# Peptides against a protein of PDB entry 1EMU: the designs that were tried, part 21

Target 1, 132 residues: chain A of PDB entry 1EMU
Amino acid sequence: PPYLKWAESLHSLLDDQDGISLFRTFLKQEGCADLLDFWFACTGFRKLEPCDSNEEKRLKLARAIYRKYILDNNGIVSRQTKPATKSFIKGCIMKQLIDPAMFDQAQTEIQATMEENTYPSFLKSDIYLEYT

## One batch from the design tools (peptide; made by RFdiffusion4, then SolubleMPNN)

Design b1_p12_1_s3 (from b1_p12_1 with E2P R10L)
Fold by OpenDDE base, seed 3:
Structure b1_p12_1_s3 (fold): chain B 132 residues (1-132), chain A 12 residues (1-12)
Amino acid sequence: as target 1 above (132 residues)
Amino acid sequence: DPLLQEAIELGK
């Protein structure tokens, strides 16, 4: 069953809609759902290929991601991203240079945080174990 | 934020 694959890799978990739902529920209970939301927001942002028709939308989205997750010093995403990474993102926002890859480094750092902490904890959680 | 939510869903 799919839940066995979820235990093999975070990638497998995040490729499964049911897995995502359970993992997010767990993260929310732990007060760190923003990690996953940010990760997916970055992926969604990157999927928006630059063109004249979506330039304003991409800028607004980049600003929203920045304000929600990077600018908030009390947020878990901010605490789990390196200062240089956050400074780079800030620079992109200030200069309005909105490259599709501008959040890639931050996404990588948050992914590492999940791999090292929340993902292993999820596999030991009542939510996951009761599902199995 | 609907824009953020749209991006999250697009990312899935």
Scores: peptide ipSAE 0.825, ipTM 0.976, DockQ to the pose 0.931
Fold by OpenDDE base, seed 2:
Structure b1_p12_1_s3 (fold): chain B 132 residues (1-132), chain A 12 residues (1-12)
Amino acid sequence: as target 1 above (132 residues)
Amino acid sequence: DPLLQEAIELGK
């Protein structure tokens, strides 16, 4: 069953809508749902191919991601991203250089945080175990 | 934020 695949890799969990839902519920209870939301936001942002028609939208979205997750010094995403990574993103926003890959490093760092902490905890959680 | 929510859904 799919829930067994979720225990094999975070990738398998995040490729399953049911897995995502359960994992997010767990993260919300732990006060760290922003980790997952940020991860998906970065992926969504990267999917937007730059063109004349979506330039303004991409800029607004980049700013929204920055303000919500990077600028908030007390937020879990900010605490789990390196200063140099956050500075780079700030620079992109200030210069209005909105490359599709501008959040890649931050996404990688947040993914590592989930891999090392919240994902293992999820597999030991009542939410996951009761589902199985 | 509707933009963020749209991006999150697009990322899934």
Scores: peptide ipSAE 0.826, ipTM 0.976, DockQ to the pose 0.934
Fold by OpenDDE base, seed 4:
Structure b1_p12_1_s3 (fold): chain B 132 residues (1-132), chain A 12 residues (1-12)
Amino acid sequence: as target 1 above (132 residues)
Amino acid sequence: DPLLQEAIELGK
């Protein structure tokens, strides 16, 4: 069953809609759902290929991601990303240089945080164990 | 933020 694959890798968990739902519920209870939301937002952003017709939308989205997760010094995403990474993102926003990969390093750092902390905790949680 | 929500859904 899929839930067994979830325990094998975070990737498998995030490729499953049921897995995502359960994991996000767990993260909300832990006060860190922003980790997952940011991760997906970065992926969604990267999927938007630059073109003349979506330039404004991409800029607005980049700014929204920045304001919500990076600029918020009290947020868990901000606390779990390196200063140099946040500085780079800020630079991109200020210069309006919106490359599809501009959040890649931040996404990698947040993924590492999940891999090392929240994902293992999820596998030990009542939410996951009761689902099995 | 509907724009953020759209991006999140697109990322899934």
Scores: peptide ipSAE 0.825, ipTM 0.976, DockQ to the pose 0.936
Fold by OpenDDE base, seed 1:
Structure b1_p12_1_s3 (fold): chain B 132 residues (1-132), chain A 12 residues (1-12)
Amino acid sequence: as target 1 above (132 residues)
Amino acid sequence: DPLLQEAIELGK
């Protein structure tokens, strides 16, 4: 069953809508749902390739991601991303250079945080174990 | 933020 694949890799968990739902519920209880929301926001942003019709939308979205997750020094995403990574993102926003890959490093760092902490904890949680 | 929510859903 799919839940066994979820225990094999975070990738398998995040590729399954049921897995995402359960994992997010767990993260909310732990006060760190922003980790997963940011990760998906970065993926969604990267899917928007630059063109004349979406330029303004992409800029607004980049700014929204920056303000919500990077600029907030009290937020878990900000605390789990490197200063150089945050500075690079700020630079992109200030220069209005909105490359689809501008959040890639931050997404990688947040993914590592989940791999090392919240994902293993999820597999030991009542939410996951009761589902199995 | 509806724009963020749209991006999150697009990322799934």
Scores: peptide ipSAE 0.827, ipTM 0.976, DockQ to the pose 0.933

Design b1_p12_1_s4 (from b1_p12_1, 4 letters changed)
Fold by OpenDDE base, seed 2:
Structure b1_p12_1_s4 (fold): chain B 132 residues (1-132), chain A 12 residues (1-12)
Amino acid sequence: as target 1 above (132 residues)
Amino acid sequence: DELLEEAIKLGE
């Protein structure tokens, strides 16, 4: 069953809508839901191919991601991303150089945080265990 | 933020 695959890899969990729902519920209880939302926001952003028709939208989205997750010094995403990574993103925003890959390093760092902490904890949680 | 919500859903 799918829930067994979720225990084998974070990737399997995040590829399943039911898995995402349960994991998000768990993260909200832990005050860490922004980790997952940021991860998906980065993926969504990267899917937007640069073109004349979406240039302004992409810039606005990049700014929104930056303001909510990177600029907030008290936020879990900001605390779990390296200063150099945050500085690079700030630079892209200031220069209006909005490459589809501009959040890749930050996404990688947040993914590592989930792999090391919240994902293992989720597999030990009542939410997951009661689902199985 | 509606724009962020759209991006999150697009990522999922």
Scores: peptide ipSAE 0.806, ipTM 0.969, DockQ to the pose 0.954
Fold by OpenDDE base, seed 4:
Structure b1_p12_1_s4 (fold): chain B 132 residues (1-132), chain A 12 residues (1-12)
Amino acid sequence: as target 1 above (132 residues)
Amino acid sequence: DELLEEAIKLGE
């Protein structure tokens, strides 16, 4: 069953709508749902292929991601991303150089945070164990 | 933020 695959890799968990739902519920209880939302926001952003028709939309979205997750020093995403990574993103925003990959390093760092902390905790949680 | 919510959904 899918829930067994969830225990084998975070990737499998994030590829499953039921898995995402349960994991998000867990993260909300832990006060760190922003980790997951940021991760998916980065993926969604990267899916937007640059073109003349979506330039404004992409810039606006990049700024929204930056303001909510990177600029907020009190946020968990900001605390779990390296200063150099945040500086790079800020530079992209300021220069309006909105490459689809501009959040890749930040996404990688947040993914590592989940892999090492919240994901293992989720597998030990009542939410996951009761689902099995 | 509607745009942000849309992006999250697109990523899922």
Scores: peptide ipSAE 0.806, ipTM 0.969, DockQ to the pose 0.972
Fold by OpenDDE base, seed 1:
Structure b1_p12_1_s4 (fold): chain B 132 residues (1-132), chain A 12 residues (1-12)
Amino acid sequence: as target 1 above (132 residues)
Amino acid sequence: DELLEEAIKLGE
């Protein structure tokens, strides 16, 4: 069943709508839902290929991601991303060079945080265990 | 933020 695959990899969990829902509920209880929201925001952003019609929208979205998750020094995403990574993103925003891959390193670092902490905790949580 | 919500949903 799908819930057993969720325990095999974070990738399997994040590819399943039911898995995402349960994991988000768990993260909200832990006060760290921003980790997952940021991860999906980065994926959504990368899906928007640069073109004349979406240039302004992509810039606005990049700025929104930056302001909510990177610039907030008290936020969990900011605390779990490296200074050089945040500096690079800031540079892209300031230069208005909005490459689809500009958040890739930050997404990787947040994914590692989830892999090492919240994902294992989720598999031990009442939310997951009661679902099984 | 509507843009963020849209991006998150697009990523899922």
Scores: peptide ipSAE 0.808, ipTM 0.969, DockQ to the pose 0.950
Fold by OpenDDE base, seed 3:
Structure b1_p12_1_s4 (fold): chain B 132 residues (1-132), chain A 12 residues (1-12)
Amino acid sequence: as target 1 above (132 residues)
Amino acid sequence: DELLEEAIKLGE
């Protein structure tokens, strides 16, 4: 069943809508749902290919991601991303140079945080174990 | 934000 694949890799968990739902519920209880939301926001942002019709939307979205997750020094995403990474993102926003890959490094760092901490904890959680 | 919610859903 799919839940066994979720235990094999974070990638398998994040590729499954049911897995995402359970993982998000767990993260909310742990006060760190922003890690997952940021990760998916970055993926969604990258899917928006630059063109004349969506340029303004992409800029607004980049600003929203920046303000919500990067600029907030008290946020878990900000605390789990490196200063140089946050500085680079800030630079892109200030210069209005909105490359689809501008959040890639931050997404990688947050993914590593999930891999090392919240994902293993999820697999030991009542939410996951009761589902199995 | 609605824009963020849309992006998150698009990423999933």
Scores: peptide ipSAE 0.805, ipTM 0.969, DockQ to the pose 0.968

Design b1_p12_2_s1 (from b1_p12_2 with L1M T2S)
Fold by OpenDDE base, seed 1:
Structure b1_p12_2_s1 (fold): chain B 132 residues (1-132), chain A 12 residues (1-12)
Amino acid sequence: as target 1 above (132 residues)
Amino acid sequence: MSIEEEILESLL
């Protein structure tokens, strides 16, 4: 069953709508839903192909992601990303050089945080166990 | 909408 695949890899969990829903619920209870939201925001942003028609929108989105997750020093994403990574993103925003991959390193660091902490905890949670 | 799109739209 799908829930057993979720326990085999974070990728399997995040590729399943039901898995995402349960995991996000768990993260909300832990006060760290922003980890998952940021991860998906980065993925979505990277998928946006740069073109003349969406240049302004891409810049606006990049700024929004930066302001919500990176600039907030009290946020879980900011606390789990390295200073050099945040500085790079800030630089991209300031220079208005918005490459699709500008959040890749931050996404990698947040993914590692989930892999090492929240994902294992989720598999031990009442939310997951009650679903099984 | 995908989850990704929903999250991005929520930021605007």
Scores: peptide ipSAE 0.718, ipTM 0.960, DockQ to the pose 0.874
Fold by OpenDDE base, seed 5:
Structure b1_p12_2_s1 (fold): chain B 132 residues (1-132), chain A 12 residues (1-12)
Amino acid sequence: as target 1 above (132 residues)
Amino acid sequence: MSIEEEILESLL
């Protein structure tokens, strides 16, 4: 069953709607759902290829992602991203150089955080174990 | 709508 694959890799978990739902519920209980939301925001943003018609939207989205997750020093995403990474993103925003990959390093760092901490904890959680 | 799209839309 799919839940066994979820235990094999975070990638498998995040590729499954049920897995995402359970994991997000767990993260909310742990006060760190922003990790997952940011991760998906980055993925979604990267999929938006630059063109004349979506430039303004992409800029708005980039600013929103930056303000909500990176600029918030009290947020878990900000705490789990390196200063240089945050500075790079800030620079992109300020210069309005909105490359699809501008959040890639931050996403990588947040993914590592999940891999090392919340994902293993999820697999030991009542939420996951009761589902199995 | 994908989760990614939902999250992005929620930011606007």
Scores: peptide ipSAE 0.714, ipTM 0.959, DockQ to the pose 0.869
Fold by OpenDDE base, seed 4:
Structure b1_p12_2_s1 (fold): chain B 132 residues (1-132), chain A 12 residues (1-12)
Amino acid sequence: as target 1 above (132 residues)
Amino acid sequence: MSIEEEILESLL
């Protein structure tokens, strides 16, 4: 069953709608759902290839991601991203250099946080174990 | 919409 694959890798968990739902519920209880939301925001943003028609939208999205997750010093994403990474993102925003990959390093760091902490905890959680 | 799209739209 799919839940066994979820235990094999975070990637498998995040490729499954049910897995995402359960994991997000767990993260909400832990006060860190922003980790997952930011991760998906980065993935979605990267998929938006720059063109004339989406330039303004991409800029607005980049600003929104920055303001919500990076600039918020009280947020878990901000706390789990390195200062140099946040500074780079800020620089991109200020310079309006909105490359599709501008959040890649931050996404990598947040993914590592999930891999090392919340994902293993999820697999030991009542939410996951009761589902199995 | 995908989860990614939903999250992005929620930011606008």
Scores: peptide ipSAE 0.717, ipTM 0.960, DockQ to the pose 0.872
Fold by OpenDDE base, seed 3:
Structure b1_p12_2_s1 (fold): chain B 132 residues (1-132), chain A 12 residues (1-12)
Amino acid sequence: as target 1 above (132 residues)
Amino acid sequence: MSIEEEILESLL
């Protein structure tokens, strides 16, 4: 069953809509849903290939991601990303150099945070165990 | 609409 695959890797969990839903619910209860939301925001952003028709939208999105997750020093994403990574993103925003991969390093760091902390905790949670 | 798209749209 799918829930067994979720326990094999975070990747498997994040490839399953039901898995995502349960994991996000768990993260919300833990006060760290922003980790997952940011991760997906980065993935979605990277998929937007630069073109004349979406240039303004991409800039707006980049700014929004930056302001919500990176600039907020009290946010969990900000606390779990390296200063150099945040500085790089800030630089991209300020210079309006919006490469599809500009959030890649931050996403990697947040993924590592989930891998090391919240994902293992989720597999021990009542939410997951009751689902099994 | 994918979850990525939903999250991105919510930011705008």
Scores: peptide ipSAE 0.713, ipTM 0.959, DockQ to the pose 0.873

Design b1_p12_2_s2 (from b1_p12_2, 4 letters changed)
Fold by OpenDDE base, seed 1:
Structure b1_p12_2_s2 (fold): chain B 132 residues (1-132), chain A 12 residues (1-12)
Amino acid sequence: as target 1 above (132 residues)
Amino acid sequence: MSLEEQILESLL
């Protein structure tokens, strides 16, 4: 069953709508839903191919992601990303050089945080166990 | 809408 696959890898969990829903609920209870939201924001942003028609929109999105998750020093995403990574993103925003991959390193670091902490905890949570 | 789309839209 799908819930057993979720326990085999975070990728399997994040590739399943039901898995995402349960995991996000768990993260909300833990006060760290921003980890998952940021991860998806990065994925969605990277999928936007640069073109003349969406240049302004992409810049706006990049700024929004930066302001909400990176600039907020009290946020969990900011706390779980390295200073050099945040500085790079800031530089991209300031220079208005918006590459689709500009959040890749930050996404990787947040993914590692989930892999090491919240994902294992989720598999031990009442939310997951009650679903099984 | 997917969660991904919802998140991006909420940022705008």
Scores: peptide ipSAE 0.639, ipTM 0.950, DockQ to the pose 0.751
Fold by OpenDDE base, seed 5:
Structure b1_p12_2_s2 (fold): chain B 132 residues (1-132), chain A 12 residues (1-12)
Amino acid sequence: as target 1 above (132 residues)
Amino acid sequence: MSLEEQILESLL
């Protein structure tokens, strides 16, 4: 069953709607749902290829992602991203150089955080174990 | 609507 694959890799978990739902519920209980939300925001943002018609939208989205997750020093995403990574993103925003990959390093760092901490904890959680 | 889309829409 899919839940066994979830235990094999975070990628498998995040590729499954049921897995995402359970994991997000768990993260909310742990006060760190922003990790997952940011990860998906980055993925979604990267999928928006630059063109004349969506440039303004992409800039607005980039600014929103930056303000909500990176600029918030009290936020878990900000705490789990490196200063150089945050500075790079800030630079992109300030210069209005909005490359689809501008959040890639931050996403990688947040993914590593999940891999090392919340994902293993999820697999030991009542939410996951009761589902199995 | 995917979770990605929902999250992005919520930011605007």
Scores: peptide ipSAE 0.642, ipTM 0.951, DockQ to the pose 0.795
Fold by OpenDDE base, seed 4:
Structure b1_p12_2_s2 (fold): chain B 132 residues (1-132), chain A 12 residues (1-12)
Amino acid sequence: as target 1 above (132 residues)
Amino acid sequence: MSLEEQILESLL
């Protein structure tokens, strides 16, 4: 069953709607749902290939991601991303250099945080174990 | 909508 694959990799968990739902519920209880939300925001943002028709949208979206997750020093995403990474993103925003990959390093760092902490905890959680 | 789509829409 799919839940066994979820235990094999975070990737498998994030590819499954049921897995995402349970994991997000767990993260909300832990006060760190922003980790997953930011991860998906980065993925979605990267999918928006630059073109004349979406330039303004991409800029607004990049600004929103930055303000919500990076600039908020009280947020878990900000706390779990390196200063150099946050500075780079800020630079992109200020210079309006909105490359699809501008959040990649931050996404990698947040993914590592999930891999090292919340994902293993999820697999030991009542939410996951009761589902199995 | 997918979670990804929901998140992106919520940011705009």
Scores: peptide ipSAE 0.642, ipTM 0.951, DockQ to the pose 0.739
Fold by OpenDDE base, seed 3:
Structure b1_p12_2_s2 (fold): chain B 132 residues (1-132), chain A 12 residues (1-12)
Amino acid sequence: as target 1 above (132 residues)
Amino acid sequence: MSLEEQILESLL
């Protein structure tokens, strides 16, 4: 069953809509749903290939991601990303150099945070165990 | 609409 695959890897969990839903619910209860939301925001942003028709949208989206997750020093994403990574993103925003991969390093760091902390905790949670 | 899409749209 799918829930067994979720326990094999975070990747398997994030590839399953039901798994994502349960994991996000868990993260909300833990006060760290922004980790997953940011991860998905980065993925979605990277999928937007630069072109004349979406340039303004991409810039707005990049700014929004930056302001919500990176600039907020009190946010969990900000606390779990390296200063150099945040500085790089800030630079991209300030220079309006919006590469599809500009959040890749931050996403990697947040993914590592989930791998090491929230994902293992989720597999021990009542939410997951009651689902099994 | 996927969660990914929902998150992105909510940011705009």
Scores: peptide ipSAE 0.634, ipTM 0.949, DockQ to the pose 0.760

Design b1_p12_2_s3 (from b1_p12_2 with L1M T2S I3L)
Fold by OpenDDE base, seed 3:
Structure b1_p12_2_s3 (fold): chain B 132 residues (1-132), chain A 12 residues (1-12)
Amino acid sequence: as target 1 above (132 residues)
Amino acid sequence: MSLEEEILESLL
């Protein structure tokens, strides 16, 4: 069953809509749903290939991601990303150099945070165990 | 609508 695959890897969990839903619910209860939301925001942003028709949208979206997750020093994403990574993103925003991969390093760091902390905790949670 | 789409739209 799918829930067994979720326990094999975070990747398997994030590839399953039901798994994502349960994991996000768990993260909300833990006060760290922004980790997953940011991860998905980065994925979605990277999928937007630069072109004349979406340039303004991409810039707006990049700014929004930056302001919500990176600039907020009190946020969990900000606390779990390296200063150099945040500085790089800030630079991209300030220079309006919006490469599809500009959040890749931050996403990697947040993914590592989930891998090491929240994902293992989720597999021990009542939410997951009651689902099994 | 996927969670990814929902999150992106909510940011705009």
Scores: peptide ipSAE 0.648, ipTM 0.949, DockQ to the pose 0.742
Fold by OpenDDE base, seed 2:
Structure b1_p12_2_s3 (fold): chain B 132 residues (1-132), chain A 12 residues (1-12)
Amino acid sequence: as target 1 above (132 residues)
Amino acid sequence: MSLEEEILESLL
């Protein structure tokens, strides 16, 4: 069943709508739902192809991601990303150099945070265990 | 709608 695959890899969990729903609920209770939301924001942003019609939208979206997750020093995403990574993103925003991969390093760091902490904790949570 | 789409739309 799918819930067993969720325990095998974070990727399997994030590729399943039911898995995402349960994991996000768990993260909200832990006060760290922004980790997952940021991860999905980065994925969605990278999928947007640069073109004249999307340029303004991509810039606005990049700025929004930066302001909500990176600039907020009290946020968990900001606390779990390296200063050099945040500085690079800030530079991209200021220079309006909006490459689809500009959030890749930050996404990698947040993914590592989930892999090391919240994902293992989720698999031991009542939310997951009661679902199984 | 996927969570990915919801998050992106919420930012705009």
Scores: peptide ipSAE 0.661, ipTM 0.951, DockQ to the pose 0.795
Fold by OpenDDE base, seed 4:
Structure b1_p12_2_s3 (fold): chain B 132 residues (1-132), chain A 12 residues (1-12)
Amino acid sequence: as target 1 above (132 residues)
Amino acid sequence: MSLEEEILESLL
């Protein structure tokens, strides 16, 4: 069953709607749902290939991601991303250099945080174990 | 909507 694959990799968990739902519920209880939300925001943002028709949308979205997750010093995403990474993103925003990959390093760092902490905890959680 | 779509739309 799919839940066994979820235990094999975070990637498998994030490819499954049921897995995402349970994991997000767990993260909300832990006060760190922003890790997952930011991860998906980065993925969605990267999919928006730059063109004339979406330039303004991409800029606004990049600004929103930056303001919500990076600039908020009290947020878990900000706390779990390196200063150099946050500075780079800020630079992109200020210079309006909105490359699809501008959040990649931050996404990698947040993914590592999930891999090292919340994902293993999820697999030991009542939410996951009761589902199995 | 997928979570990805929901998150992106919520930011705009």
Scores: peptide ipSAE 0.667, ipTM 0.952, DockQ to the pose 0.787
Fold by OpenDDE base, seed 5:
Structure b1_p12_2_s3 (fold): chain B 132 residues (1-132), chain A 12 residues (1-12)
Amino acid sequence: as target 1 above (132 residues)
Amino acid sequence: MSLEEEILESLL
Protein backbone atom coordinates (compact mmCIF):
# COMPACT_ATOMS: atom_id res chain seq x y z
CA PRO B 1 0.00 0.00 0.00
CA PRO B 2 1.04 3.61 -0.54
CA TYR B 3 1.75 4.24 3.14
CA LEU B 4 4.64 1.81 2.96
CA LYS B 5 6.16 3.83 0.15
CA TRP B 6 5.80 6.94 2.29
CA ALA B 7 8.17 5.37 4.77
CA GLU B 8 10.73 4.74 2.05
CA SER B 9 11.16 8.35 0.99
CA LEU B 10 9.86 11.83 1.60
CA HIS B 11 9.48 12.15 -2.15
CA SER B 12 6.97 9.31 -2.16
CA LEU B 13 5.06 10.93 0.66
CA LEU B 14 4.90 14.30 -1.08
CA ASP B 15 3.75 12.69 -4.32
CA ASP B 16 0.62 11.28 -2.67
CA GLN B 17 -2.41 13.39 -1.79
CA ASP B 18 -3.27 11.27 1.21
CA GLY B 19 0.32 11.34 2.36
CA ILE B 20 0.49 15.10 2.00
CA SER B 21 -2.73 15.51 3.95
CA LEU B 22 -1.56 13.40 6.86
CA PHE B 23 1.90 14.91 6.88
CA ARG B 24 0.54 18.44 6.82
CA THR B 25 -1.79 17.63 9.71
CA PHE B 26 1.17 16.34 11.65
CA LEU B 27 3.24 19.40 10.84
CA LYS B 28 0.43 21.68 11.99
CA GLN B 29 0.43 19.91 15.34
CA GLU B 30 4.17 20.47 15.53
CA GLY B 31 3.84 24.12 14.59
CA CYS B 32 5.90 23.76 11.45
CA ALA B 33 3.43 23.42 8.60
CA ASP B 34 5.14 26.37 6.93
CA LEU B 35 7.98 24.06 5.95
CA LEU B 36 5.71 22.07 3.70
CA ASP B 37 3.73 25.05 2.50
CA PHE B 38 6.90 26.85 1.50
CA TRP B 39 8.18 23.77 -0.27
CA PHE B 40 5.04 23.58 -2.37
CA ALA B 41 5.05 27.31 -2.97
CA CYS B 42 8.55 27.01 -4.40
CA THR B 43 7.54 24.12 -6.60
CA GLY B 44 4.53 25.97 -7.90
CA PHE B 45 6.49 29.13 -8.48
CA ARG B 46 9.16 27.34 -10.47
CA LYS B 47 6.50 25.96 -12.79
CA LEU B 48 5.53 29.46 -13.84
CA GLU B 49 7.74 30.06 -16.84
CA PRO B 50 8.52 33.71 -17.51
CA CYS B 51 6.57 35.47 -20.23
CA ASP B 52 5.19 38.92 -20.89
CA SER B 53 1.71 37.96 -19.72
CA ASN B 54 2.69 36.57 -16.31
CA GLU B 55 5.58 38.81 -15.33
CA GLU B 56 3.53 40.89 -12.92
CA LYS B 57 1.95 37.80 -11.39
CA ARG B 58 5.33 36.16 -10.93
CA LEU B 59 6.74 39.26 -9.27
CA LYS B 60 3.79 39.50 -6.90
CA LEU B 61 4.03 35.84 -6.06
CA ALA B 62 7.77 36.00 -5.48
CA ARG B 63 7.32 38.97 -3.17
CA ALA B 64 4.58 37.17 -1.29
CA ILE B 65 6.69 34.07 -0.79
CA TYR B 66 9.60 36.22 0.33
CA ARG B 67 7.57 38.27 2.80
CA LYS B 68 5.66 35.36 4.28
CA TYR B 69 8.44 32.82 4.70
CA ILE B 70 11.86 34.40 4.25
CA LEU B 71 11.54 37.87 5.72
CA ASP B 72 9.72 36.65 8.84
CA ASN B 73 12.62 36.17 11.22
CA ASN B 74 10.36 34.42 13.70
CA GLY B 75 9.23 31.89 11.13
CA ILE B 76 10.54 28.37 10.94
CA VAL B 77 11.41 28.70 7.25
CA SER B 78 13.54 31.74 7.93
CA ARG B 79 15.27 29.96 10.80
CA GLN B 80 16.00 26.93 8.65
CA THR B 81 17.41 28.78 5.65
CA LYS B 82 20.94 30.09 5.42
CA PRO B 83 21.59 33.83 5.56
CA ALA B 84 23.27 33.78 2.16
CA THR B 85 20.24 32.07 0.67
CA LYS B 86 17.87 34.62 2.13
CA SER B 87 20.09 37.46 0.98
CA PHE B 88 20.12 36.10 -2.54
CA ILE B 89 16.33 35.95 -2.61
CA LYS B 90 16.09 39.46 -1.22
CA GLY B 91 18.42 40.64 -3.96
CA CYS B 92 16.29 39.06 -6.64
CA ILE B 93 13.18 40.74 -5.26
CA MET B 94 14.79 44.15 -4.97
CA LYS B 95 16.30 43.98 -8.44
CA GLN B 96 13.11 42.47 -9.85
CA LEU B 97 15.15 39.67 -11.35
CA ILE B 98 12.60 36.92 -10.93
CA ASP B 99 14.13 33.71 -12.21
CA PRO B 100 12.02 30.54 -11.90
CA ALA B 101 14.85 28.97 -9.93
CA MET B 102 15.31 31.82 -7.45
CA PHE B 103 13.88 29.76 -4.56
CA ASP B 104 15.61 26.50 -5.43
CA GLN B 105 18.35 26.72 -2.83
CA ALA B 106 15.89 27.70 -0.12
CA GLN B 107 13.61 24.84 -1.11
CA THR B 108 16.54 22.45 -0.93
CA GLU B 109 17.45 23.64 2.54
CA ILE B 110 13.87 23.32 3.77
CA GLN B 111 13.58 19.88 2.23
CA ALA B 112 16.72 18.85 4.09
CA THR B 113 15.19 20.14 7.31
CA MET B 114 12.11 18.01 6.75
CA GLU B 115 14.19 14.99 5.82
CA GLU B 116 16.27 15.25 8.96
CA ASN B 117 13.60 16.16 11.48
CA THR B 118 9.89 16.29 10.76
CA TYR B 119 9.68 13.46 8.25
CA PRO B 120 11.25 10.87 10.57
CA SER B 121 9.08 12.12 13.40
CA PHE B 122 6.00 11.79 11.23
CA LEU B 123 6.75 8.13 10.61
CA LYS B 124 6.73 7.60 14.37
CA SER B 125 3.60 9.68 14.93
CA ASP B 126 0.19 8.44 15.95
CA ILE B 127 -1.22 10.01 12.80
CA TYR B 128 0.87 7.82 10.55
CA LEU B 129 0.81 4.69 12.67
CA GLU B 130 -2.94 4.76 13.12
CA TYR B 131 -3.34 5.12 9.37
CA THR B 132 -1.30 1.98 8.77
CA MET A 1 -7.53 21.75 -5.90
CA SER A 2 -4.08 20.50 -4.98
CA LEU A 3 -2.23 21.81 -1.97
CA GLU A 4 0.26 23.45 -4.30
CA GLU A 5 -2.45 25.33 -6.14
CA GLU A 6 -4.17 26.28 -2.91
CA ILE A 7 -0.99 27.69 -1.44
CA LEU A 8 -0.13 29.71 -4.52
CA GLU A 9 -3.59 31.19 -4.78
CA SER A 10 -3.60 32.04 -1.09
CA LEU A 11 -0.47 34.11 -1.57
CA LEU A 12 -2.05 36.35 -4.21
Scores: peptide ipSAE 0.656, ipTM 0.950, DockQ to the pose 0.734

